# Peptides against a protein of PDB entry 5K2M: the designs that were tried, part 179

Target 1, 273 residues: chain A of PDB entry 5K2M
Amino acid sequence: MRIGITYTVLRREEMAIKERAGEFGEVVMLHEDDLLFPGNYDLDVVIIRNVSHFKALYTARLFESEGIPTVNSSRLIFEAGDKLFATLRLAGKVPVPEWKAALSEGGALRVPDSLGYPLVSKPVFGSWGRLLAKVNDRDSLEAVLEHRKWMKNPLYGIHYFQEFVEKPGRDIRSYVIGGEFVGAIYRYSNHWITNTARGGKAEPCSDPEVEELSVKAWEAFGEGALAIDIFESEKGLLVNEVNPNMEFKNAARVTGADMAGKLVEYAVEVAKT

## One batch from the design tools (peptide; made by RFdiffusion4, then SolubleMPNN)

Design b2_p26_5_s2 (from b2_p26_5, 11 letters changed)
Fold by OpenDDE base, seed 2:
Structure b2_p26_5_s2 (fold): chain B 273 residues (1-273), chain A 26 residues (1-26)
Amino acid sequence: as target 1 above (273 residues)
Amino acid sequence: SSSLDKYEEEVKKELYERLKELLLAQ
């Protein structure tokens, strides 16, 4: 078994994956600078750990074009890594925050007619809470739209909004790999954006409802390894988003779950299929 | 452990800013 691991930066996650992969076979670390396509890669499977969503997506697709399976697949990265496309998968299977998408400024200005205020404006791509805005009123909406208009990337012209969910000073991050629930944590934050690396406490989450909901959310995609962000709302649990390129160092530390091992085990299963 | 965590957070922050710049440059 030859296991490739693509990466941008060697984080704790990549080091843990490397270590665990070494128990199953030969490990080939592939920095982004090492990747040229078409190439001659002697690999049975590739674990995709590129930090950029687009780098991860294209890397996965390029390996797949050479007959090498990837974890996650380019399909999963595409569908789960876009917040709008992920919502389209999730909405028919699990409870999600109320949402609207608009393809123009004029359309976006009508979103409050349906969802009211406050809203959360999200880019369809990106990590670390980047360009999330709480939109409390018309003036704030106009400001967000004005800023988006002058952004160069055309994907910022896709206007995705959710209802603002009042959270109890925390959210839940769960992990499902190959359809198996691996673990979950509470992430505490004094800010409405919990996903900012700003010093939030993590605690284990042991809730059967979270486990069941997490598996159902994974089943909406039907493959791979996903981190799932869940809100505790007045309406119950809501699946906010999924991440096909998960950070898990804090969750692994807090829960004691072998997330890196489970990811490698799944990659080995994919290689044998 | 604390020094390594700090280093990782600094690297993450730098990478975030670089990725932001790349996205805005497209």
Scores: peptide ipSAE 0.011, ipTM 0.392, DockQ to the pose 0.039
Fold by OpenDDE base, seed 1:
Structure b2_p26_5_s2 (fold): chain B 273 residues (1-273), chain A 26 residues (1-26)
Amino acid sequence: as target 1 above (273 residues)
Amino acid sequence: SSSLDKYEEEVKKELYERLKELLLAQ
């Protein structure tokens, strides 16, 4: 078994994945600078750990074009890594925050007619709460839309909105790998953005409802390794988003779950199929 | 563990800024 690991930066997650992969076979670390295609790679599977969503997506697709399976697949990275496409998958299977998508400024200005205020503006791509805006009124909406016009990336012209969900000063991050629930954490913050990457405290989450919902959310995609963001709302648990390029160092530390091992085990299973 | 955490935070910050630049430059 030859296991590739692509990466941008050797984080704790990549170190843990490397260590666990070594128990199953030969490990080939592939920094982004090492990646040239076509490359005639001799690998049974590649674990994709590129930091950039787009680099991860294209790296996965390039390996797949050479007949090498990836974890995650380019399909999963594409569908789960786009907030709108992920919402489309999730909305048919699990409770999600109310959402609207608009493809023009004129359409976006009508979103409050359905969602009301406050609402959350999100880019369809990105991580760590980048370009999230709580929009409290019409003036704020117009300001966000005006700023988006001057952003050059055409994906900023895809206007994705959610209802603002009142949370109990925390959210939940769960992990499902190959359909198996691996663990979950609470992420605490006094800010409405609760992501631990922004300095939030993490604590273990042991809730059977979270476990069940997390598995159902994973089943909406049907493959791979996903981190799942869940809100505790007055309406109950809501699946906010998923991440096909998950960070798990805080969750692994807090829960003691072998997330790196589970990821490698799944990659080995994928290699054998 | 604290030194590694600090390093990772610094690297994430640099990557975030670089990504921001790339997104704004496109």
Scores: peptide ipSAE 0.009, ipTM 0.431, DockQ to the pose 0.040
Fold by OpenDDE base, seed 4:
Structure b2_p26_5_s2 (fold): chain B 273 residues (1-273), chain A 26 residues (1-26)
Amino acid sequence: as target 1 above (273 residues)
Amino acid sequence: SSSLDKYEEEVKKELYERLKELLLAQ
């Protein structure tokens, strides 16, 4: 078996994936600079680890066009990596924060009529809590909308809003690979944006309700490897978002789960189908 | 650099337009 691994930066995750993949077959590391299409790639499966959502998506689709399956698939990366499209999948299966989408400023200005204040404005794409805004009032909403007009990317004109969820100073990140729950962590932050990349503490989460909800959230997509962000709210557990290009170094360290191994095992299964 | 950020945003724009086309075709 020949396993490709695409990457932008060789992180701890990519190192772990490489090491585990070596136990199953020949490993071919593919930096973004090495990728040209159409190509003549002799690979049974490709693990997609490009940092950019869009680069990951296109890389996956390009390999698929050559008959090489990818983990994650371009379909999954597309649907899970867009916050709005992910919400559309999740909302039919699991509890999610209340949300609205608007396609114009005029539409966006009516969002508070439905959701009230405070709101959370999110770009439909992006990682690490970039361009998340807590919108407390009309003036703040107008400011966010004005700033979006000056942003060159037309995707910033897609206005996605959630209710503001009061969290107990933490959120949950779980991992489901191939439909199996692998593990979960609490991410602690004093800020309303919880992200381990910002120096938050992580602790193991052992909660059967989290496990069940995580699997159900994965089933909304039905394939691949997902990190799932869950909020603890007064309404119970809410699935906030999923990530098809998961960072797991902190979760693996804290839980002791072989997340890299599970990802490789799943990729090997995909290669055999 | 501001130029790299601009380039990333333009690439993301083009990528998203192509993605919309792919979604509409699915």
Scores: peptide ipSAE 0.017, ipTM 0.391, DockQ to the pose 0.199; fails the geometry check
Fold by OpenDDE base, seed 3:
Structure b2_p26_5_s2 (fold): chain B 273 residues (1-273), chain A 26 residues (1-26)
Amino acid sequence: as target 1 above (273 residues)
Amino acid sequence: SSSLDKYEEEVKKELYERLKELLLAQ
């Protein structure tokens, strides 16, 4: 078996994936600079680890066009990597924060009539809490909308809002690979945006309700490897977001789960189908 | 381990900024 690994930067995750993949077959590391299509790639499967959502999406689709399956698939990256499309999948299967989407400024100005204040404004694409805004009032909403008009990417004209969820100073990040729950962590932060990439403390999360909810959230997509962001709210557990290009070094360290091994095992299964 | 951790965080920060620029330029 020949396993490709595409990457932008060789992080701890990519090193762990490379090491574990070497136990199953020949490993071919493919930096973004090495990728040219169409090509003659002799690979049974490719693990996609490009940091850019769009580069990951196009890389996956290009390998698929040559008959090489990818983990994750371009379909999963497309649906899970867009916050609105992910919400559409999740909303029918699991509890999610209340949300509204508007396709114009005039529509966006009516969102508070349904959701009230405070709101959270999110771009449909992007990572690490970029361009997230807590909108407390009308003036703040108008300011966010005004700034969006001057942004070049047309996707910033898609207005996605959620209710503001009060969290107990933490959120939950769980991991589901091939439908199997692998592990979960609490991420602690004094900021309303919880992200371990911003220096938050991580602790193991051992909650059967989190495990069950995480598997159900994965089943909304039905394939691949997903990190799942869950909020603890007064209404119970809410699935906020999924990530088809997961960072897991902190979760692997804290839980002791072999996330890299589970990802490789799943990729090997995909290669055999 | 500390030097590798620091390097990884610096690379991650640089990559985040580059990704920010790419997504804002599109």
Scores: peptide ipSAE 0.017, ipTM 0.423, DockQ to the pose 0.039; fails the geometry check

Design b2_p26_5_s3 (from b2_p26_5, 8 letters changed)
Fold by OpenDDE base, seed 2:
Structure b2_p26_5_s3 (fold): chain B 273 residues (1-273), chain A 26 residues (1-26)
Amino acid sequence: as target 1 above (273 residues)
Amino acid sequence: SSSLDEYEEKAKEELYEKLKKLLLSL
């Protein structure tokens, strides 16, 4: 068994994955600078740990084109890593925040007619709460739309909105790998954007409803390793988004779950199928 | 956290510009 690990930055997650992969086979660390295609890669499976969503997507697809399976697959990275495409999968299986998509400024200006205010404007791609805007009124909506016009990337012209969900000063992040629930944490924040990367506290989440909902959310995609972001709302639990490039350092530390081991075990299973 | 955010955005912009150049060559 030869296990590739693609990476941009050697984080605690990549170190843990490397260490655990070494128990199952030969490990080949592949920095982004080492990747040239077409290549001659002698690998049974590749674990994708590129930081960039697009680099991860293209890296996965390039290995798949050479007959090497990836964890996650390019299909999963594509569908789960885009907030709108992920919503399309999730909405048929689990409760999600109310949402609208518009393809023009004129369309986006009509979103409040159906969802009201306040809204959350999200780019369809990106992590760590970048370019999230709470839109409380018409003036704020116009300002967000004006800024989007001057952004170079045409994907910023895809206008994705959710209802604003009032949260109890926290959200839930769960982890499902190969259909198995691995663990969950509460992420505390004094800001409406709950992200542990911004200095939030993490605590274990032991809730059977979260476990059941997390597995159902994973089943909307049907493969791979996903982090699942869940809101505690007045309407109950809502699946906000999924992440196919999961960070798990805080979750592993807080829960004691061997997320790196579970990811490697799943990659070894994928290599054998 | 900010450094990884900045790196990812820069990487996306660089990839976008590469794709744009490729599309213009077709």
Scores: peptide ipSAE 0.016, ipTM 0.410, DockQ to the pose 0.086
Fold by OpenDDE base, seed 3:
Structure b2_p26_5_s3 (fold): chain B 273 residues (1-273), chain A 26 residues (1-26)
Amino acid sequence: as target 1 above (273 residues)
Amino acid sequence: SSSLDEYEEKAKEELYEKLKKLLLSL
């Protein structure tokens, strides 16, 4: 068994994946600067750990073109890494926040007629709460739309909105790998954007409803390793988004779950199919 | 944390410019 690991920066996650992969076979670390295609890669599977969503997507597709399977697959990265495409998968299987998409400014200006105020404006791509806006009124909506016109990336012209969900000062992040629930954490924040990478506290989440909902959310995609973001709302649990390029350092530390081992085990299973 | 976020965003922007060029060539 020869296991490739692509990476941008050697984080705690990549070090843990490398260590666990060494128990199953030969490990080949591949920095982004080492990647040239077409190439003669002698690998049975590649674990994709590129930081950039798009670099991860193209790296996965390039290895697949050489007949080498990837974790995650280019299909999963594409569908799960776009908030709108992920919502389309999730909405048929699990409760999600009320949402609206518009393809023009004129369409976006009508979104409050159905969602009301306050609403949340999201780009379809991006991480760490970048370009998230809580839109409280018409003037704020017009300002967000005006700024989007001057952004160079055409995907900023895809207007994705959600209802604003009141949260109990926390959200939930769960992890599902190969259809198995691995663990979950509460992420505490005094800000409406909850993110542990911004210095939030994390605590273990042991809730059977979270476990069941997380597995159902993974089944909407049917493959790979996903982090799942869940809100506690007055309407019950809502699946907000999924991440096919998960960070798990805080979750592994808090829960004691062997997330790196589970990811490697799944990659070895994928290599054998 | 900030350096990784900045690198991820820059990498997305660079690849989006490549995708935009590809889309304009179709």
Scores: peptide ipSAE 0.016, ipTM 0.415, DockQ to the pose 0.110; fails the geometry check
Fold by OpenDDE base, seed 1:
Structure b2_p26_5_s3 (fold): chain B 273 residues (1-273), chain A 26 residues (1-26)
Amino acid sequence: as target 1 above (273 residues)
Amino acid sequence: SSSLDEYEEKAKEELYEKLKKLLLSL
């Protein structure tokens, strides 16, 4: 078996994936600079680890066009990596924060009529809480919309909003690979944006309700490897978002779960189908 | 080659983490 691994930066995750993949076959590391299409790739499966959502999406689709399966698939990357498309999948299966989407400034200005204040404005794409805004009032909403109008990417004109969820100073990140729950962590932060990348502490999460909800959230997509962000709210557990290009170094360290191994095992299964 | 590649990847990782910190400070 020949396992490709595409990457932008050789992070701790990519190193762990490479190491574990070596136990199952020949490993071919493919930096973004090595990728030209159409190409003659002799690979049974490709693990997609490009940092950019769009680069990951296009890389996956390009390999698939040559008959090489990818983990994650371009379909999954597309549907899970867009916050709005992910919400559309999730909302039919699991509890999610209340949300609205608007396709114009005039539509966006009416969102508070349904959700009230405070709101969270999110771009449909992007990572690590970039361009998340807590919108407390009308003046703040107008400011966010004005700034979005001058952003170059037309996807910033897709206005996605959630209710502001009061959290107990933490959120949950779980990992589901091939339908199997692999592990979960609490991410602690005094800021309303909980992210371990922002200096938050991580601790193991051992909660059967989190496990069950995480699997159900994965089933909304039905394939691949997902990180799942869950909020603890007064309404119970809410699935906030999913990530088809997960970081797991902190979770692996804290839980001791072999997330890299589970990802490789799943990729090997995909290669055999 | 492997040592240079490791150095370059480490440098890229450090740059990425710096960029991440910068983006998180915005």
Scores: peptide ipSAE 0.013, ipTM 0.395, DockQ to the pose 0.031
Fold by OpenDDE base, seed 4:
Structure b2_p26_5_s3 (fold): chain B 273 residues (1-273), chain A 26 residues (1-26)
Amino acid sequence: as target 1 above (273 residues)
Amino acid sequence: SSSLDEYEEKAKEELYEKLKKLLLSL
């Protein structure tokens, strides 16, 4: 078996994936600079570890066009990596924060009529809590909308809003790979944006309700490896977001779960189907 | 962390610019 691993930066995750993949076959590390298509790639499966969501998406689709399966698939990356498209999948299967989408400023200005304040403005794409805004009032909404007009990316004109969820100073990140729950962590932050990449503490989460909800959230997509962000709210557990391009170094360290191994095992299964 | 975040955004912006050019050419 020949296992490709695409990457932008060799992180702890990519090193762990490489090491575990070596137990199953020949490993071919593919930096973004090495990727040209159409190509003559002799690979049974490719593990997609590009940092950029869009580079990951296009890389996956390009390999698939050559008959090489990818983990994650371009379909999964597309649907899970867009916050709005992910919400559309999740909302029919699991509890999610209340949300609205608007395609114009005039539409966005009516969002508070249905959701009230405070709101959370999110770009439909992006990582690490970038361009998240807590919108407390009309003036703040107008300011966010004005700033979005000057952003070069047309997807900033897609206005996605959620209710503001009061969290107990933490959120949950769980991991489901091939439909199997692998583990979960609490991410602690004194800020309303919880992210371990910003220096938050992580602790193991052992909650059967989190496990069940995480699997159900994964089933909304039905394939691949997902990190699932869950909020503890007054309404119970809410699935906020999923990530098809997951970081897991902190979760693996804290839980002791072999997330890299589970990802490789799943990729090997995908290669055999 | 900040450098990777900045790199991802720049990479997204570049790809969006490319995609936008492609879509506008269609």
Scores: peptide ipSAE 0.017, ipTM 0.435, DockQ to the pose 0.101

Design b2_p26_5_s4 (from b2_p26_5, 12 letters changed)
Fold by OpenDDE base, seed 3:
Structure b2_p26_5_s4 (fold): chain B 273 residues (1-273), chain A 26 residues (1-26)
Amino acid sequence: as target 1 above (273 residues)
Amino acid sequence: SSSLDKYAEEAKKELYEKLKKTLLEL
């Protein structure tokens, strides 16, 4: 078996994936600079670890065009990596924060009529809480919309909003790979945007309700490896978003779960199908 | 040595902060 690993930066995750993949076969590390298509890649499966959502999506689709399966698939990356498309999948299976989408400024200005204030404005793409805005009032909404007009990427013209969820100074990140729950962590932050990348503490989360909800959230997509972001709200647990290009170094360290091994095992299963 | 591990962790933290800043500017 020959296992490709595409990457932008050799992180702890990519090193762990490489090490575990070496137990199953030959490992081919492929930096973004090494990728040219069409190519004659002799690979049974490719693990996609590109940092950019769009680079990951196109890389997956390019390998698939050569008959090489990918983890994650281009379909999964597309549906899970867009916050709106992910919400459309999730909303049919699990509790999610109340949301609205608008395709114009005039539509966006009517969102508070349905959701009230405060709102959270999100871009449909991006990571680490980039361009998340808490919108407390009309003036703040108008300011966010005005700024979006001057953003060059047309995807910023797609207005996605959620209700503001009051959180207990933390959120939950769980991991489901091939339909199996692998582990979960609490991510602590003093800011309303909880992200371990911003210097927050991580602790193990051992909650059967989180495990069950995480598996159901994965079933909304039905394939691949997903990190799942869950809020603890007054309404109960809410699935906020999923990530088809997960960081797991903190979760693996805190839980002791073999995230890299589980990902490689799943990739080997995909290669055999 | 425990001191080298601490230095590697701090250097890694600084690199991650720089990387985040760069990714926020993209």
Scores: peptide ipSAE 0.006, ipTM 0.362, DockQ to the pose 0.023
Fold by OpenDDE base, seed 1:
Structure b2_p26_5_s4 (fold): chain B 273 residues (1-273), chain A 26 residues (1-26)
Amino acid sequence: as target 1 above (273 residues)
Amino acid sequence: SSSLDKYAEEAKKELYEKLKKTLLEL
């Protein structure tokens, strides 16, 4: 078996994936600079580890066009990596924060009529809580919308809002690969954005309800490897978002779970189908 | 081990900051 691994930066995750992939076959490391299409790739499967959502999406689709399956698939990357499209999948299967989407400023200004304040404004794409805004009032909403008008990417004109969920100073990140729950962590922060990439502490999460909900959230997509962000709320557990291009260094360290191995095992199974 | 981890974390931080800046400039 020949396993490709595409990457932008050789992180601890990519190093671990490379190491574990070597146990199953020949490993071909492919930096973004090595990727030209159409190409003559002799690979049974490609593990997609590009940092950029769009680079990952296009890389996956390009390999698939040459008959090479990818983990994750371009379909999964597309649907899970867009917060709105992911919400559309999730909302049919699991509890999610209340949300609204608007396609204009005039539509966005009416969102509080349904959700009230405070709101969370999110771009449909992006990582590490980038361009997340807590919108407490009308003046803040107008300011966010004004700033969005001057952003060049047309996707910033897609206005996605959630209710502001009061959290107990933490959120949960779980990992489901091939439908199997692999592990979960608490991410602690004194800020309303609890992302560990912003300096939050991680601790193991061992909660059967989190495990069950995480699997159900994965089933909304039905394939691949997903990190799942879950909120603890007064309404119970809410699935906030999923990530088809997961970072797992902190989770693997804290839980001891072999997330890299599970990802490789899944990629090997995908290669056999 | 500790010094290499520190350099790797600093290099990673610098790279992430550069990537963030590049992504904000796009």
Scores: peptide ipSAE 0.007, ipTM 0.375, DockQ to the pose 0.030
Fold by OpenDDE base, seed 5:
Structure b2_p26_5_s4 (fold): chain B 273 residues (1-273), chain A 26 residues (1-26)
Amino acid sequence: as target 1 above (273 residues)
Amino acid sequence: SSSLDKYAEEAKKELYEKLKKTLLEL
């Protein structure tokens, strides 16, 4: 078996995936600069580890066009990597924060009539809490909308909002691969934006309710490897978002879970179907 | 076979910023 691994930067995650993949077959590391299509690649499966959401999406689809399955699939990357499309999948299966989408400034100005204040403005794409705004009032909403109007990317004209969820100074990140719960962590932050990439403390999360909810959230998509972001709210657990290109170095270190091994095992299963 | 990582760890931050810029230009 020949396992491709596409990457932008050789991170701890990619090193761990490479090491574990070597136990199952020949490993072909593919930097973005090495990829040309059509290419007639001799691979049984490709693990997608490109840092850019769009590069990951297109890379997956390009390998699929060569008849090579990918982990994650281009479908999963597309649906899970967009916050609005992910919300549409999740909302039918699990509790999510209250949300609204608007396709114009005039529509966006009516969002508080349903969600109230404070609300959170999110871009539908992007990572690391980028361009998240806590909108406390009308003046702040107008300012966010004005700034979005002058952004060149048309996707910034897709107005996605959530209720502001009060959190107990932490959130939960869980990992589900091939429908199996692999592990979860608490991410501590005194800021309303919790992210381990911003230097937040991580601790193990062992909660059967988190495990059950995480599996249900994965079932909304029905394939692949997902990191799942869960909020502890006064309403109970809420699934905020999912990530089809998960960072797991901190979670693996804290939980001791073999996330790289589980990802490779799943990729090997996909290659055999 | 494995390709070499073309980016030094020191350049990682710069690469992330370039990727972020590219995503903003879509």
Scores: peptide ipSAE 0.014, ipTM 0.372, DockQ to the pose 0.046
Fold by OpenDDE base, seed 4:
Structure b2_p26_5_s4 (fold): chain B 273 residues (1-273), chain A 26 residues (1-26)
Amino acid sequence: as target 1 above (273 residues)
Amino acid sequence: SSSLDKYAEEAKKELYEKLKKTLLEL
């Protein structure tokens, strides 16, 4: 078994994946600078850990074009890594925050007629709560839309909005790998954007409802390794988004779950299919 | 010591913010 690991930055996650992969076979670390296609890669599977969503997507598709399976697959990265496409999958299976998509400024200006205020503007791509805006009023909406016009990437012209969900000062991040629930954490934040990467505390989440919902959310995609972001709302649990390029260092530390091992085990299973 | 952990967390936070900035450009 030869396991490739593509990466942009050697994080704690990539180190843990490397260490666990070494128990199953030969590990080939592939920095983004090492990737040239078409190439003669002698690999049974590649674990995709590129930090850029698009680099991860294209890397996965390029390996797949050479007959090498990837974890995650380019299909999963594409569908799960786009917030709108992920919502389209999730909405048919699990409760999600109310959402609207608009393809023009004129369309976006009508979103409050359906969702009301406050609403959340999200880019369809990007991590870490980047370019999330709480839109409290018309003036704020116009400002967000104006700023989007000056953004170079045409995907910023895809206007994705959610209802603003009042959260109890935390959210839930769960992890499902190969259809198995691996663990979950509460992420505490005094900010409406909950992210442990911003210095929020994490605590273990042991809730059977979270586990069941997380598995159902994963089943909307039907493959791979996903982190699932869940909100506790007045309406109950809502699946906000999924991440096909998950960070798990905080979750692994807090829960004691072998997330790196589970990811490698799944990659080895994928290599055998 | 609690001070070294704090410096390590701050350095991690700074590296993380730099990484986020780099990732913002990706």
Scores: peptide ipSAE 0.008, ipTM 0.358, DockQ to the pose 0.026; fails the geometry check

